# Peptides against a protein of PDB entry 5CWW, part 5

Target 1, 194 residues: chain A of PDB entry 5CWW
Amino acid sequence: VPKLQGPFDFDLNPEDEQDDEVELKDIYVIGEKPRVADLMRGEEEELEMMKEDQHNGLSLNIICLLSTSGQVKICLDIDGVEAQWLPPRSKNKRLFAPPPEPPSLLTFQTFDTLKPAEVTPDGWPMFSEDATSPYSFYVTHPAGITYISLTPWVFRLESELQSDSEAGTEFRIDLLAKGQGSERDRIFTQTRTQ

## One batch from the design tools (peptide; aimed at target 1 F111 P116)

Design b1_p9_7_s4 (made by RFdiffusion4, then SolubleMPNN; from b1_p9_7, 4 letters changed)
Fold by OpenDDE base, seed 4:
Structure b1_p9_7_s4 (fold): chain B 194 residues (1-194), chain A 9 residues (1-9)
Amino acid sequence: as target 1 above (194 residues)
Amino acid sequence: STRVERLED
C-alpha cells in the first residue's frame, strides 16, 4: 500500500507574501535512490549495472509542487539528509515512536512554466513523468507543455551530500541553488485560436 | 527569498 506522503510542513519563507496566495494543484515526488551499499547485497550483476549507471541519482526525496498559475517549486526533503548521518536504525520498533515529525522541505528552486498571458483561472496544470529519465518530467497546461530536467544540479548535490566535509555544506548547497538551476524547455505551445 | 524565475511575455 503506498503510504500517503504528507502533510508536509512547508517552511514558507514569511517574506514571500505571495506564497500564501499560491493554490497548489499537483504534487510530483521523485523518491530517493537506494544507496549503492544497500544494493550491494544483491547479485554481482546488478552491482556492475549500477556502476555503469554513472547516474546514481539523489539520496534525498524531491517534492515538486505545481500551482494553478503554472509555478513549480522544487523542494528537497532535508530530514533525509539528517537520516543519512544517522547510524542504521536499530530494528527496535519502539512501540511508542512519537508521530513522525513532518518532513522539513527546503525550497531549492522556484520557476514559472507559463507566461502571465497564458495563466487562466480555470487552468489545470499537471505533472507527468518522463519515462526516459527519473529526474525529468513535464508540466502540461492547456496553453502548452514544458519539459523540466533536474539533471543539471542533482548529481552535483549528491556529490556534496556524500562529501565527508560537514563544514560549509550549507554554503555549498546554497551556491548550487543559486547556480545553474533546472532545465526548462517549452516543447509545445497551443496556438490560441482567436 | 527564493528568486522566482519568471517567463516574460
Scores: peptide ipSAE 0.409, ipTM 0.898, DockQ to the pose 0.564
OpenDDE base, seeds 1, 2, 3, 5: peptide ipSAE 0.408, 0.406, 0.406, 0.409; ipTM 0.898, 0.897, 0.895, 0.897

Design b1_p9_8 (made by RFdiffusion4)
Pose (drawn by RFdiffusion4):
Structure b1_p9_8 (pose): chain A 174 residues (1-35, 56-194), chain P 9 residues (1-9)
Amino acid sequence: VPKLQGPFDFDLNPEDEQDDEVELKDIYVIGEKPRNGLSLNIICLLSTSGQVKICLDIDGVEAQWLPPRSKNKRLFAPPPEPPSLLTFQTFDTLKPAEVTPDGWPMFSEDATSPYSFYVTHPAGITYISLTPWVFRLESELQSDSEAGTEFRIDLLAKGQGSERDRIFTQTRTQ
Amino acid sequence: PREEKEHHL
C-alpha cells in the first residue's frame, strides 16, 4: 500500500472561489511522456460549475510509502510540507445561467491526442486543447540555448495557452 | 450579478 499523497496544495490557486467552483466532479490526468508531448503530468479538474482547472506537476509525483516502524521519530524534524501542484490556468465552460446546482459535468478523452479532451454537461459539450502550448513548454525544457530562459518563459506564460470551443448547446432541455 | 471567470498564470 503506497502512501496517500495529499491533499495537494494548488499553488497560484484562484482566490475567492465559490462553492460550486471548489467542489469537484471529475478529474482527468495527462501523464508525462518519456523524453511525443510534455515531460510533466497535467492534472485537469472539473468543478460542479463547469469550471476547468489545468494544473502542472512541477515537483513530480513519485513512489512513496509511509515509514517503517524501525524509524524513530525526531522532535527537531521539520513538519512535512504538503504536496503541490502549479495552477497554470482556470476557465469557465458554462455561463452562470447554465450552471445547475447538482450538475455532474464529465471529462472525455480525445481519440487523436491526449492533450485534447471534452467536457460534457446537460447544458452542452465543449472541446478543449492544450496544444501547441504544451509543446512550446517542452521545447523550452529541452532548450539547447545558453540564455534567454526567463525571457522566453515570460512570453509562454503570457500566451493564451489552451484553446476552448463549444461544439453543442442544449436549449430549454434539462 | 454573477459573471464568467478566466485566470492565467

Design b1_p9_8_s1 (made by RFdiffusion4, then SolubleMPNN; from b1_p9_8, 8 letters changed)
Fold by OpenDDE base, seed 4:
Parts: C-alpha cells; sequence; structure tokens
Structure b1_p9_8_s1 (fold): chain B 194 residues (1-194), chain A 9 residues (1-9)
C-alpha cells in the first residue's frame, strides 16, 4: 500500500511577495527520467539508440501546482523524494526515530494561465497530460485551454545537473530559471456569450 | 528570506 507523503516545504522565490494564500486546485507530477541503463541491462543496442535520442528528460521529479486563479508553479524535487510504501506488518515500532525532515521543493517558475478578468471564485482549473511529450501539458479552465511545454529549459537543466562542475551550478540554474521560461500558448478561449 | 509555504491539497 502506498504511504501518503507530505507535507512538502516549498522554497518560494522571494520575488513572489504576494502573501496571498494560494488556493490549490490540482497537482501534476512529471516523474524523473527512468534510469535507462538499469532498465535496458542486457540490451546494449537499444540503450545506445535511446542515449542518442536528445529527449532523455530530467533526472529530477517536477511538481506542477495549479491554483484557482490559474497560476502554475513549477517545482523541482532536488532532494529526490522517493515513493514510500507502508512497512509490512513487522513489529519494529522504532518509536524514537526523529521525524524525518520534511522534503523541500524548489519553485523554479511561476506563471499565470488566465487573465485577471477570466479568474472566477468558483473556477476549477485542471491539468491534463500531452500524449506526445512527458514535458508538455494542458491547463483547462472554463475560460480557455492553455498549452504548456517545459522543453525550453528541461534539457538544459539536465545538462547542468550532469556536469562534473559543482562550482557555479546554483548560479547557472538561477540563470536558467530567469531565462527562457516554459512555453505557454492559449490554444482555446471560450467566448462568453453575453 | 525564502518563505517556506505549506501547500495542502
Amino acid sequence: as target 1 above (194 residues)
Amino acid sequence: AAQTREYRI
């Protein structure tokens, strides 16, 4: 049986001084790229073809959060939160283990999918996957549908994470966060019939 | 200071 995980601590960028309690409506998780080398153990030819595919993805989990206002937060799991299962019924109540430190998520990007005039108090925006890419998804709201792609930065971030140079990694990641944001395209807008 | 916010779904 899977264990309920959380709460998660979110390191918010200090520029989001909007102390407004963001009411969340949905969550979307993009899992880390599979360790293809571990999965393809024994199929060296297929492993080489998959390594050449520039689309190997990110070694970190991505947590997308969606508010009632249509705000999307893209968070990175830097700590590597693993799936937890309920321990088998075996007797060892380690009563005295300190509670594990709550895992932290780094807020990488925040952006809106709705205009202020499209925000409704009863709005229920939802995520949906893109069947064509693991790093693309849709936000659906009664006012419209927005396509989002993380592809502009995800592969650059992966290249940075795989670099042997620890020096300046944080600075380069910050430059990526401030640089080319996620692709965002409003593919549908509901015409409000007056 | 990075403000840690707890999100509850």
Scores: peptide ipSAE 0.019, ipTM 0.527, DockQ to the pose 0.057
OpenDDE base, seeds 1, 2, 3, 5: peptide ipSAE 0.015, 0.015, 0.014, 0.014; ipTM 0.529, 0.533, 0.524, 0.526

Design b1_p9_8_s2 (made by RFdiffusion4, then SolubleMPNN; from b1_p9_8, 7 letters changed)
Fold by OpenDDE base, seed 1:
Structure b1_p9_8_s2 (fold): chain B 194 residues (1-194), chain A 9 residues (1-9)
Amino acid sequence: as target 1 above (194 residues)
Amino acid sequence: AATTREYRL
């Protein structure tokens, strides 16, 4: 049985001053790139071809949060949160290790997919995957469908994470967050029949 | 102060 994990601490970008309780309606997780080097042990030629495909994904998990208002938050798992499972009922009272510190998620971007006039109190926006890219997805709401792509920054972020300089990673991520936003395209708008 | 937004699911 999966262990319930949380609460998660969200390191908000200082520009999001509003302590507003956001009602979430959906969550979308983009897993870290597979450790191709660990999977391709013994297939050196295929490993070289896959390394040359510069379309290597991000080494961090991405957590996308969707509110009732159609607001999307893109969060990065810097701490590398792994899936936890309930320990088997072993009779040994292993000492209550102090609960691990709650993992922190870094809020990388926040943006809207709906206009204020499209927001409804009973709105239930949902994520849907894009079969063509692991870093693209759709937000579906009764008012319309929005395409989102993280590709403008994901590969730059990965290049930065692979740099030998561990110092200032958070600062460099902040610079990327301020530079190139996620691509947003409203591909469908529901016409209000009068 | 890190503003912790509580997300309610």
Scores: peptide ipSAE 0.017, ipTM 0.522, DockQ to the pose 0.059
OpenDDE base, seeds 2, 3, 4, 5: peptide ipSAE 0.016, 0.016, 0.015, 0.015; ipTM 0.521, 0.520, 0.519, 0.506

Design b1_p9_8_s3 (made by RFdiffusion4, then SolubleMPNN; from b1_p9_8, 7 letters changed)
Fold by OpenDDE base, seed 3:
Formats: structure tokens, sequence, C-alpha cells
Structure b1_p9_8_s3 (fold): chain B 194 residues (1-194), chain A 9 residues (1-9)
């Protein structure tokens, strides 16, 4: 049985200090790239071909959160939260492992997909995958459909994570977050029949 | 203080 994970602590950038209770409507998870070296242990020729694919994804899980207002938060799992399974009912109550500290998520980006006039109290925006890229998705709302792509930054972030220097990783991630943001394109807008 | 936003589902 899968274990329910959470609550997650969100490290919010101080600019997001607006006290507005964000009601979430959907969650979309982009899993970390598989370690090709671990999967292809014994298939050296296929391993070389996959290394040449310059489009090796991010080694971190990405958690996308969608609010009623059509706000998207892109969060990074820096701690490497793996899927946990409920331990088999082993009779030995080893009682006293302190509860693991709740995993933290780094809020990397926040952006809107709706105009203020398109927001409705009963709005149910939803995520959907892009079949062409693991780092692209759609936000669907009655007012319209927005294409989102994380490709402008995801590969740069991966390059930074693969750097031999652990020192200043947080600072480099902050620079990337302030740099080129996610691509957003409104591919469909519902015409209000006046 | 890292402001933890509680997300209500």
Amino acid sequence: as target 1 above (194 residues)
Amino acid sequence: AAQTREYRL
C-alpha cells in the first residue's frame, strides 16, 4: 500500500508573502530522469546513445501545484523524496525512531495562467500531460487552455546539479529562478458570447 | 522566517 506522504513544507521566496489562502485544485508531478547508468548496466552501446541525447532531463522531481485562480507553483524536490510504501505489518514496534523531518519543497517559480477577469470561484483548472515532452504540460480552464514548458530552465538546472561543486548550489538555483522563466502560451481562449 | 503556506486541498 502506498504511504501518504506529507505535509510538505514549502520554502517560499519572501516575495510571495501575500497572505492569500491558496486553494489548490490539482497537482502534477514530473518524476526525476532515470539514472541511465543504473538501468543500462550491461548494455554499453545503448548507454552511449542515451548519453548523446543532450536532452537528459532533471535529476530532481518537480511538483506543480495549481490553484482555483489558475496560479501555478513549480516546486523542486531537493531532498529526493522517494515513493514510500507502508512497511509490512512486522510485529516489532520499533517505537522510537523520531518521525523523519517533513520533507521540504523549494518553490522555484510562481505564475498565473488566467487573467483576473477569467477567475471564477467555482473554477476547476486541471493539469494535463504533453505527449511530446515530459517537461511540458497544459492547464485547462473553462476560460482557456495554456501550454507550459519548463525546458527553458530545466536543462540549465541539471547542468548546475551535475557540477562537482556542492558549494553555492542554492545560490545558483536562485539565479536560475530569477532568470528565464517557464514558457507560457495561451493556445485557446473561450470566446465570451456577449 | 520561512513562511510555510498551508495548501488546502
Scores: peptide ipSAE 0.013, ipTM 0.517, DockQ to the pose 0.057
OpenDDE base, seeds 1, 2, 4, 5: peptide ipSAE 0.013, 0.013, 0.009, 0.012; ipTM 0.512, 0.516, 0.487, 0.509

Design b1_p9_8_s4 (made by RFdiffusion4, then SolubleMPNN; from b1_p9_8, 6 letters changed)
Fold by OpenDDE base, seed 2:
Order: structure tokens, then sequence, then C-alpha cells
Structure b1_p9_8_s4 (fold): chain B 194 residues (1-194), chain A 9 residues (1-9)
């Protein structure tokens, strides 16, 4: 039987520490790139032809959180959260194992999709997939639609994760987080019919 | 400090 995932710990930026109880309205998950090498174990000739496709994504899960205010948080699953199963009903529960530490999510970016004047208490913004890219999506709200693309940083982050240079990786990732943010474009604005 | 926030959907 699958176990419910969570709780998750959020490693928040100091700027995000000041946000009160952010009411979340939606969650969008971008899975890690498929480990084709693990799937094609024993098919080495076919694996060589698919090496080009193995470069086309991030080796981490991305968790996008959307608030009532239209704020998007982009979180990275650094710990690699695997599917958890309920422990077997074995009568020998060692009743004294400390609970496992909750998996952590790194808050990589936070940004708004709505202007303060567009925010409504009853607003229910939602994510929608982009059929053309796994690293792009839309935020739909009654005030309008915002296109989001993670492509400016996703492939650079992957290149850093695949780098043999462990020295300064954390610093380079922090520079990526502070540098080129996600692309944001307001593709539609609802005209208030007076 | 790691701040644990509970999010409820």
Amino acid sequence: as target 1 above (194 residues)
Amino acid sequence: MRQTREYRL
C-alpha cells in the first residue's frame, strides 16, 4: 500500500521567511529525466543511440507551489524522494527507531504572477502543462494567464550536477538561483468588462 | 535555521 508522502521540510530563502501562512492552491511536479541507462540494462547498443536524449533534462524532481496570491515557489528535490510503502504488518516493530528525517525541498526561486490589484481572496490560480516542453507551464488566474519557462536555468543546473568538480558546486548553484530566473510572460490579461 | 512549514492543500 502506498504511503502518503510528507511532511516536507522547506529550505527557504531568508526573504521568504517573512511570508505569513501562505495558502497554497495548487502543486505541479516535473519528474526527473528518465534514467534510460537503468531501463536499458543489457541493451548497450540501443543505449548508445539514446545517449543524446539522456542530456535533455534535470536529474532532480522539481516541485512548483502556487499560492492564492499567485506567487510561485520553485523547489528542488535534492534528497531524491522515492515512493514510500507502508511497512509490512510484521509483529516485530522495533517501536524505538526514530522517525526518518523528513525529506527536504530546496526553494530555488520565488516570484509573483499577479499584480497586487489582481489578487482576490477567493482566487484559485492553477497550473497547466505546456505540451511543447516538460520545463514550461502556465499559471491561470481569472485576471490572466502567465507563461513560465524553467529552461534558462534547468540545463545549466544539470551541467553543474554532472560536473566532476565537487569544489564550489554549492556556490555555483547559488549563483544560478540568483542569476537567470525563470522566464515569465503574461500571455493573456482579462479585460474587466465595465 | 531550517524552518519547517506545514503546507496544507
Scores: peptide ipSAE 0.008, ipTM 0.422, DockQ to the pose 0.049
OpenDDE base, seeds 1, 3, 4, 5: peptide ipSAE 0.007, 0.007, 0.007, 0.007; ipTM 0.420, 0.399, 0.412, 0.421

## One batch from the design tools (peptide; aimed at target 1 D11 Q109 E170)

Design b1_p10_1 (made by RFdiffusion4)
Pose (drawn by RFdiffusion4):
Structure b1_p10_1 (pose): chain A 174 residues (1-35, 56-194), chain P 10 residues (1-10)
Amino acid sequence: VPKLQGPFDFDLNPEDEQDDEVELKDIYVIGEKPRNGLSLNIICLLSTSGQVKICLDIDGVEAQWLPPRSKNKRLFAPPPEPPSLLTFQTFDTLKPAEVTPDGWPMFSEDATSPYSFYVTHPAGITYISLTPWVFRLESELQSDSEAGTEFRIDLLAKGQGSERDRIFTQTRTQ
Amino acid sequence: SLAEKLASLF
């Protein structure tokens, strides 16, 4: 039985989130690829409101177990800092009028690319893609350049990143 | 910032 890791702290998490934004209904994880895509796990979170949050596993989740009984507890040991994810982007997929209080939006994988996926909700369906943004970040991680890292990363963070488009809307039908 | 956090990977 491996150690339970969490609750993960969302670094740069949006402040003043509403109840239906904090409450989660689905989770979709795009695993890191071997060193074609991003060498990082991408953790996608879907809220009751239809809010989608794209998180990056900067630290890297790895195999962990609780300590053996052979280990003696040390008083002057530092407290274990909680695990962390980097909140890259957060965006709505529903208008306020489309949010149902007990709605169960769902993630769906795209057959052609793991970096594209769908959100389904009684209010409609939404296509989402993380490309080419994830490729741009991977190229910078593999960069052969001696310098310019902070400069190039600043442009990528200013980039709009993921793209999202509604493909279907259900009207006056719950 | 987000850029600083991303740059920290390097």

Design b1_p10_1_s1 (made by RFdiffusion4, then SolubleMPNN; from b1_p10_1 with F10L)
Fold by OpenDDE base, seed 2:
Structure b1_p10_1_s1 (fold): chain B 194 residues (1-194), chain A 10 residues (1-10)
Amino acid sequence: as target 1 above (194 residues)
Amino acid sequence: SLAEKLASLL
């Protein structure tokens, strides 16, 4: 039986400016890139072809959270959260080890997909995938559809995570942290027929 | 900072 995971701790979570508990409506998970080296153990030719594809995704899982207000939070899984299963009922009363500390998610970016006037109490925004890229997706709300792409930063971050060179890394990471360069484009707006 | 946290992953 799958184990329920959470709660997660949100590292560097901006203080919600609104006293109202941001009700989350949807979650979208982008899994880490497959460890090609681990998967292709024995097929050297396919390994070279997959290394040349500079479009190897991020080695971290990405967790996107969507609120009722259309706020998107992009979080990085820094602890490497894996699927957990309920331990079999072992008859041995193993002493309750203290519960492990909850896994942390690093809040990378937060942004709105709706204007304040588009937010409705009954609004139910949802994520949907983009078939063209694992790092692109849509937020659908009754007021409109927003395209989101993480591609402007995800590959740059991966290049730093895999870099053997410390030269300039601090500067490039600082630029990534300040730029928060997710693409966000409103592709459809529902015209209120008066 | 976010940069420091990201740097700690390297």
Scores: peptide ipSAE 0.430, ipTM 0.921, DockQ to the pose 0.828
OpenDDE base, seeds 1, 3, 4, 5: peptide ipSAE 0.428, 0.428, 0.427, 0.430; ipTM 0.920, 0.920, 0.920, 0.920

Design b1_p10_1_s2 (made by RFdiffusion4, then SolubleMPNN)
Fold by OpenDDE base, seed 5:
Formats: sequence, structure tokens, C-alpha cells
Structure b1_p10_1_s2 (fold): chain B 194 residues (1-194), chain A 10 residues (1-10)
Amino acid sequence: as target 1 above (194 residues)
Amino acid sequence: SLAEKLASLF
């Protein structure tokens, strides 16, 4: 049985004075690119073929959170949270191990998909995948549909993660952090018939 | 900062 994971700590969570008011409605997880080299240990020929199919993706999991207000929070799994299974009910509660520190998610970006006037108390925004890219998705709300793409920064971040050069990394990361350039486009707006 | 946290990955 899968183990419920959490709680998660959010590093650099915006001090939303309204954190107590943020009701989450949906979650969208973009898994890390498969480590083909680790999976294909012993199959060198298939490894070469799959290296050509370089799954261009981020080596970190991305966790997207969606609130009732249409706020999207993009979080990075820096700690490398792995799938956990419920331990067998072994009676040996090691009573005395302090609970491990909760895993942390890095809040990379937060943005709104709705205008304040579009927010409704009963609004139930949802994520939907984009078949064209694992790093693009839609937020659907009764007021409209917003396209979101993480591609402007994901591949840049991955290039830094895979770079052996420390030279200029700090500068490039600073630019990445400041650029926070997720693409956001409202592709549909529901006309309120008066 | 976000940049410092990201830089800690490297």
C-alpha cells in the first residue's frame, strides 16, 4: 500500500499573509526524467539507442499546486522524494527515533491564473496535461482556461544541473531565479451571459 | 533567496 507522504515544508514560500486562507484544489506532478543509465545497467547497446532518445527533461520532480483562487504554485523537489510504501505492521515501533525532518519543497514560482473578479468561493480549478509537452499544462476554471508552460526555464535549469562547470553558475542561476519565466496564456474566457 | 537555494544544488 502506498504511504501517504508529508507533511512537506515549503522553502521560500511567499509570506502570503493569507496562507491560512489558501485552500488547495488540485495537484499536478511532473516526474523527473528517467535516469536511463541507471535503468539500463548491463544493456549497453540499448543504452546507446536510448541516449539518442534523450528524454529532454528536468532531473527534479516538479510539484504544481492549485488553489481555489486560481493561484498556481510551482515547487521543485530538491530532496528527491521517492515513492514510499507502508512498512509492514511490524510491532517494533522504534518509539524513540525522532521523526525524520519533513522533506522540503522549494517554491520556485507563484502566480495567478484568475483575475480577482473571476474568483468564486465555489470555484474548482483543475489541472490538465498537455499532450505536446510534459512541462506544459492547463488550468481549467469556470471563468476560463489558462495555458501554462515551464519550458522557458526547465531546460535551462537542467543544463545547469548537468554542467560540470562551476564558472558563472551563480550568475546564470540568479538570472534564472529572477526570470521565473513560466509562460502563461489565457486561451479561453467564458463569456458571462448577463 | 531563491537563487541561493538553487545554487545549493550545485
Scores: peptide ipSAE 0.389, ipTM 0.909, DockQ to the pose 0.842
OpenDDE base, seeds 1, 2, 3, 4: peptide ipSAE 0.388, 0.389, 0.387, 0.389; ipTM 0.908, 0.908, 0.908, 0.909

Design b1_p10_1_s3 (made by RFdiffusion4, then SolubleMPNN; from b1_p10_1 with E4D)
Fold by OpenDDE base, seed 2:
Order: structure tokens, then C-alpha cells, then sequence
Structure b1_p10_1_s3 (fold): chain B 194 residues (1-194), chain A 10 residues (1-10)
């Protein structure tokens, strides 16, 4: 039986200026890159061809959160949260293991998809996948549709994670952290017919 | 900082 996980702590979460608990409306999870080497175990020739063309995705899970206001939070799973199963009912409940510290998500970026005038208290924005890229998605709201792409930074971060050289890594990571360059494009705006 | 947290992954 799957175990319910959470709560999760958000590391470096910006102080929500409003004391009002930001109501989350949707969650979108981008799983870590498939271990192609593990999946293609036994097909060495096909593995070499796939390594060249596969823009190897990020080795970390990405958790995207969407609020009623159309705010998107991009979080990185640094701890590597895995699916947990309920322990087999072994009779020896060691009663006193302190609860493990909740896993943390690193808040990488926060941005809005709606203008202040488009925000409604009953708004229900939703995520939708992009069939062309695992690192791109849409936010749909009655006011409009916003395209989001994480590709500007995901592959750079992965390149650092896979780098054998520490030379310049600190500088490149600092630039990445400052840039936070997710692509955001409003592809549709609903005209209020008066 | 975010940079420090990211740097801790290495």
C-alpha cells in the first residue's frame, strides 16, 4: 500500500506578503530523467545513438505549484523523494523512532501568470502538459493561457550536476540562481466581450 | 542563498 507523504518543507520560500494562506489549486510534477542506461540494459548500440540526441533531462524531480492567483512556484526535489510503501506489519513497532524530518523542496523560482486585474477569488487555474517537451507546460485560467518552459536553465543545471570539473561551477551556479530564467509567454488572452 | 543550496548538491 502506498504511504501518504508530506508535509513538505519549502526551503527559501519567499515570505508570502499576504498573511492569507495562498490556496494552491494544482500541482505539476516533472520526474527526473529516465535512467536510459538502466532501461536499455542489453541494447548497447541503441543506447549510444540515444545518448547523442537525448537532451538528458534534469536528474532531479521538479515540483510546480499553482495558486488561485496564478502564481507558479518551481521547486526542486533535492532530497530525492521516492515513492514510499507502508512498512510490512512486522509486530515489532519500535515505537520510539523520532519521526524522520520532513523532506524539503527547494524553491527555485516564483512568478505570476496573471495580471492583478485578471485575478479572481474563485479562479481555478490548471496545469497542462506540453506534448513536445517534458520541461514545458501551460497554465490555463479563464483570463488566458500561459506557456512556460524550464528549458533555459534545466539543461544548464544538469550539465553542472554531471560535470567532473569543479572549475567555474560556483560561478555558473551563482549565475543560474540569479538568472532564474524560465520562459513565460501568454499565448492566449480571453477578450471580455462587454 | 539559492546558490548555496544548489552548490550543496555538488
Amino acid sequence: as target 1 above (194 residues)
Amino acid sequence: SLADKLASLF
Scores: peptide ipSAE 0.385, ipTM 0.909, DockQ to the pose 0.837
OpenDDE base, seeds 1, 3, 4, 5: peptide ipSAE 0.384, 0.381, 0.384, 0.384; ipTM 0.910, 0.908, 0.910, 0.909

Design b1_p10_1_s4 (made by RFdiffusion4, then SolubleMPNN; from b1_p10_1 with E4D F10L)
Fold by OpenDDE base, seed 1:
Structure b1_p10_1_s4 (fold): chain B 194 residues (1-194), chain A 10 residues (1-10)
Amino acid sequence: as target 1 above (194 residues)
Amino acid sequence: SLADKLASLL
């Protein structure tokens, strides 16, 4: 049986100007880049072809959170949260290991997909995948559909995580943090039939 | 800062 995980702490969570508990409606997880080296122990030739795809993605999990208001929060899994399973009922309850510290998510970016006038109390925005890219997705709401792409920063961040060179890393990371650079495009807007 | 947190991952 899967173990319920959480609560999660959010590092650098922007002070939501409204103390109103952001009511989350959906979650979208982008899994870390597969460790090709661990999977391909038998096929050296395929390993070379997959290494040439330098565009394989980020070595960190990305967790996207969506509120009722259409706010998207992009979080990075910095602790490497793994799927946990309930231990089999073996009778030896080894006593109280202190509960592990709650895992932390790093809040990378927060942005809105809806205008204030489009927000409704009964609104239920949802994520949907983009079949063309693992780092792109849609937010669907009755008011409209927004395309989101993380590609402008994901591959740059991965390049820094894989770089053995410290030269210029601080500068490039500062640019990533300031720019954030997620693409956001409203591809559909529902016309209010008067 | 976010930059400092990202830098700590390196």
Scores: peptide ipSAE 0.434, ipTM 0.923, DockQ to the pose 0.818
OpenDDE base, seeds 2, 3, 4, 5: peptide ipSAE 0.434, 0.433, 0.434, 0.433; ipTM 0.923, 0.923, 0.923, 0.923

Design b1_p10_2 (made by RFdiffusion4)
Pose (drawn by RFdiffusion4):
Structure b1_p10_2 (pose): chain A 174 residues (1-35, 56-194), chain P 10 residues (1-10)
Amino acid sequence: VPKLQGPFDFDLNPEDEQDDEVELKDIYVIGEKPRNGLSLNIICLLSTSGQVKICLDIDGVEAQWLPPRSKNKRLFAPPPEPPSLLTFQTFDTLKPAEVTPDGWPMFSEDATSPYSFYVTHPAGITYISLTPWVFRLESELQSDSEAGTEFRIDLLAKGQGSERDRIFTQTRTQ
Amino acid sequence: SLAEKLAELA
């Protein structure tokens, strides 16, 4: 039985989130690829409101177990800092009028790319992609350049990143 | 910031 890791702290998490934004209904994880895609886990979170949050596993989740009984507790040991994810982007997929209080939006994988996926909700369906943005970040991580890292990363963070488009809308039908 | 965090990673 491995150690339960969490609750993860969402670094740069949007402040003043509503109840239907904090409440989660689905989770979709794009695993890190071997060193074609991003060498990081991408954790995607779907709220009741249809809000989608894209998080990057900067620290890297790895194998962990609780300590053996052989270990003696030390008083001057530091408290274990909670595990962390980096909130890269957060965006709505539903208008306020489309949000149902007990709605169950769902993630679906795209057959052609793990970096594209769908959100399904009684209000409609939405296509989402993280490309090419995830490729640009990976190229910078593999960069052969001596300098310019902070400069190039600043442009990437200013990039709009993921793209989203509604492909279907259900009208007056719950 | 986001850019700072990503720069640290890179």

Design b1_p10_2_s1 (made by RFdiffusion4, then SolubleMPNN; from b1_p10_2 with E4D E8K)
Fold by OpenDDE base, seed 1:
Structure b1_p10_2_s1 (fold): chain B 194 residues (1-194), chain A 10 residues (1-10)
Amino acid sequence: as target 1 above (194 residues)
Amino acid sequence: SLADKLAKLA
């Protein structure tokens, strides 16, 4: 049986001006790139081809959260949260291991997909995948559909994480953090039938 | 800052 994980702590969570508990409606997880080297021990030629694909993705899991209001929060799994399973009922419950510290997620970006006038109490925004890219997805709402892409920063971040050189890393990371984050494009807007 | 935290991962 899968173990329920959480609560998660959010590092650098923007002070939501409204302390109103952001009601989450959906979650979208982008898993870390596979360790190709571990999978391809027998196929050196295929390993070389996959290494040449500099666009393999980020070595960190990305957790996207979606609120009722259409707010998207992009978080990075910096602790390397793994799937946990309930231990088999073996009788020797070693009792009081202190509960592990809750894992932390690093808030990378927060943005809205809906205009204030489009937000409804009964809104049901949802994530959906983009079949063409693992780092792109859609937010669907009765008011409209928004395309989101993480590609503007994901590959740049990965390049810095894999760099052996510390030279200029701080500067490039600063530019990445302050620069244009995720791409957003409203691809459909529902016309209000008067 | 976000940049500082990301830099620690690099």
Scores: peptide ipSAE 0.381, ipTM 0.914, DockQ to the pose 0.795
OpenDDE base, seeds 2, 3, 4, 5: peptide ipSAE 0.378, 0.378, 0.380, 0.375; ipTM 0.913, 0.914, 0.914, 0.913; seed 3 fails the geometry check

Design b1_p10_2_s2 (made by RFdiffusion4, then SolubleMPNN; from b1_p10_2 with E4D)
Fold by OpenDDE base, seed 1:
Structure b1_p10_2_s2 (fold): chain B 194 residues (1-194), chain A 10 residues (1-10)
Amino acid sequence: as target 1 above (194 residues)
Amino acid sequence: SLADKLAELA
């Protein structure tokens, strides 16, 4: 049986001016790139081809959260949260190990996909995948559909995480953090039938 | 800052 995980702490969570509990409606997880070296021990030629694909993705899991209001929060899994399973009922309940510290997620970006006038109490926004890219997805809502892409920053971040050189890393990371984050494009807007 | 946290991961 899968173990329920949480609560999660959010590092650098923007002070939502309205302490109103952001009601989450959906979650979208982008898994870390596979450790190709671990999978390809037998196929050196395929390993070389996959290494050449510099666009393999981020070595961190990305957790996207979607609220009722259409707010998207992009978080990075910095602790390496793994799937946990309930231990088999073996009788030797070893005593209360202190509950592990809750894992932390680093808030990378928060943005809205809906205009204030489009937000409805009964609105139910949802994530959907983009078949063409693991780092792109859609937010669907009755008011419209928004395309989101993480590609503007994901590959740059990965390049810095894999860099052996500390030279200029701080500067490039600063530019990444302050620069344009995720791409957003409203691809469909529902016309209000008067 | 976000930049500082990301730099710690690098």
Scores: peptide ipSAE 0.421, ipTM 0.920, DockQ to the pose 0.795
OpenDDE base, seeds 2, 3, 4, 5: peptide ipSAE 0.417, 0.418, 0.417, 0.413; ipTM 0.919, 0.920, 0.919, 0.918

Design b1_p10_2_s3 (made by RFdiffusion4, then SolubleMPNN; from b1_p10_2 with E8K)
Fold by OpenDDE base, seed 2:
Structure b1_p10_2_s3 (fold): chain B 194 residues (1-194), chain A 10 residues (1-10)
Amino acid sequence: as target 1 above (194 residues)
Amino acid sequence: SLAEKLAKLA
């Protein structure tokens, strides 16, 4: 039986107004890139070809959160959360092990997909995948559809995480985090027929 | 900071 996971701790950016009133409506998870080296053990030629593909995804899971107001929060899983299963009822469960600390998510970016005038109390925005890229997706709301792509930063971040050079890594990551970040394009707007 | 935490993974 799958184990219920959570709650997760959120390390929010200091600029994120903790609007405790933000109701989350949807979640979208982008899994970490496969460990090519582990998967292709024995196929050296295919391994080299996959290493040359600069489009290897991020080694961290990405968790996207969507609020009723159309706010998207992009979070990074730094603890490597995996699917968990309920342990078999072993008779010898030591009753008093302190619960493990909840996993932490780092808030990388927060942005809106709706204008303030488009926000409605009964709005129910939802994520949907983009078949063309694992790092692109859509936010659908009655007011419109927004295309989102993480590709502007995800590969750059991965390059820093895999860099052998410690020099300047923190600085470069900080620049990435403070940059424009994700691509966001409104591809459809519902015209209110007066 | 975010950058510090991510840099520790590198």
Scores: peptide ipSAE 0.369, ipTM 0.911, DockQ to the pose 0.660
OpenDDE base, seeds 1, 3, 4, 5: peptide ipSAE 0.366, 0.369, 0.374, 0.378; ipTM 0.910, 0.911, 0.912, 0.913; seeds 3, 4, 5 fail the geometry check

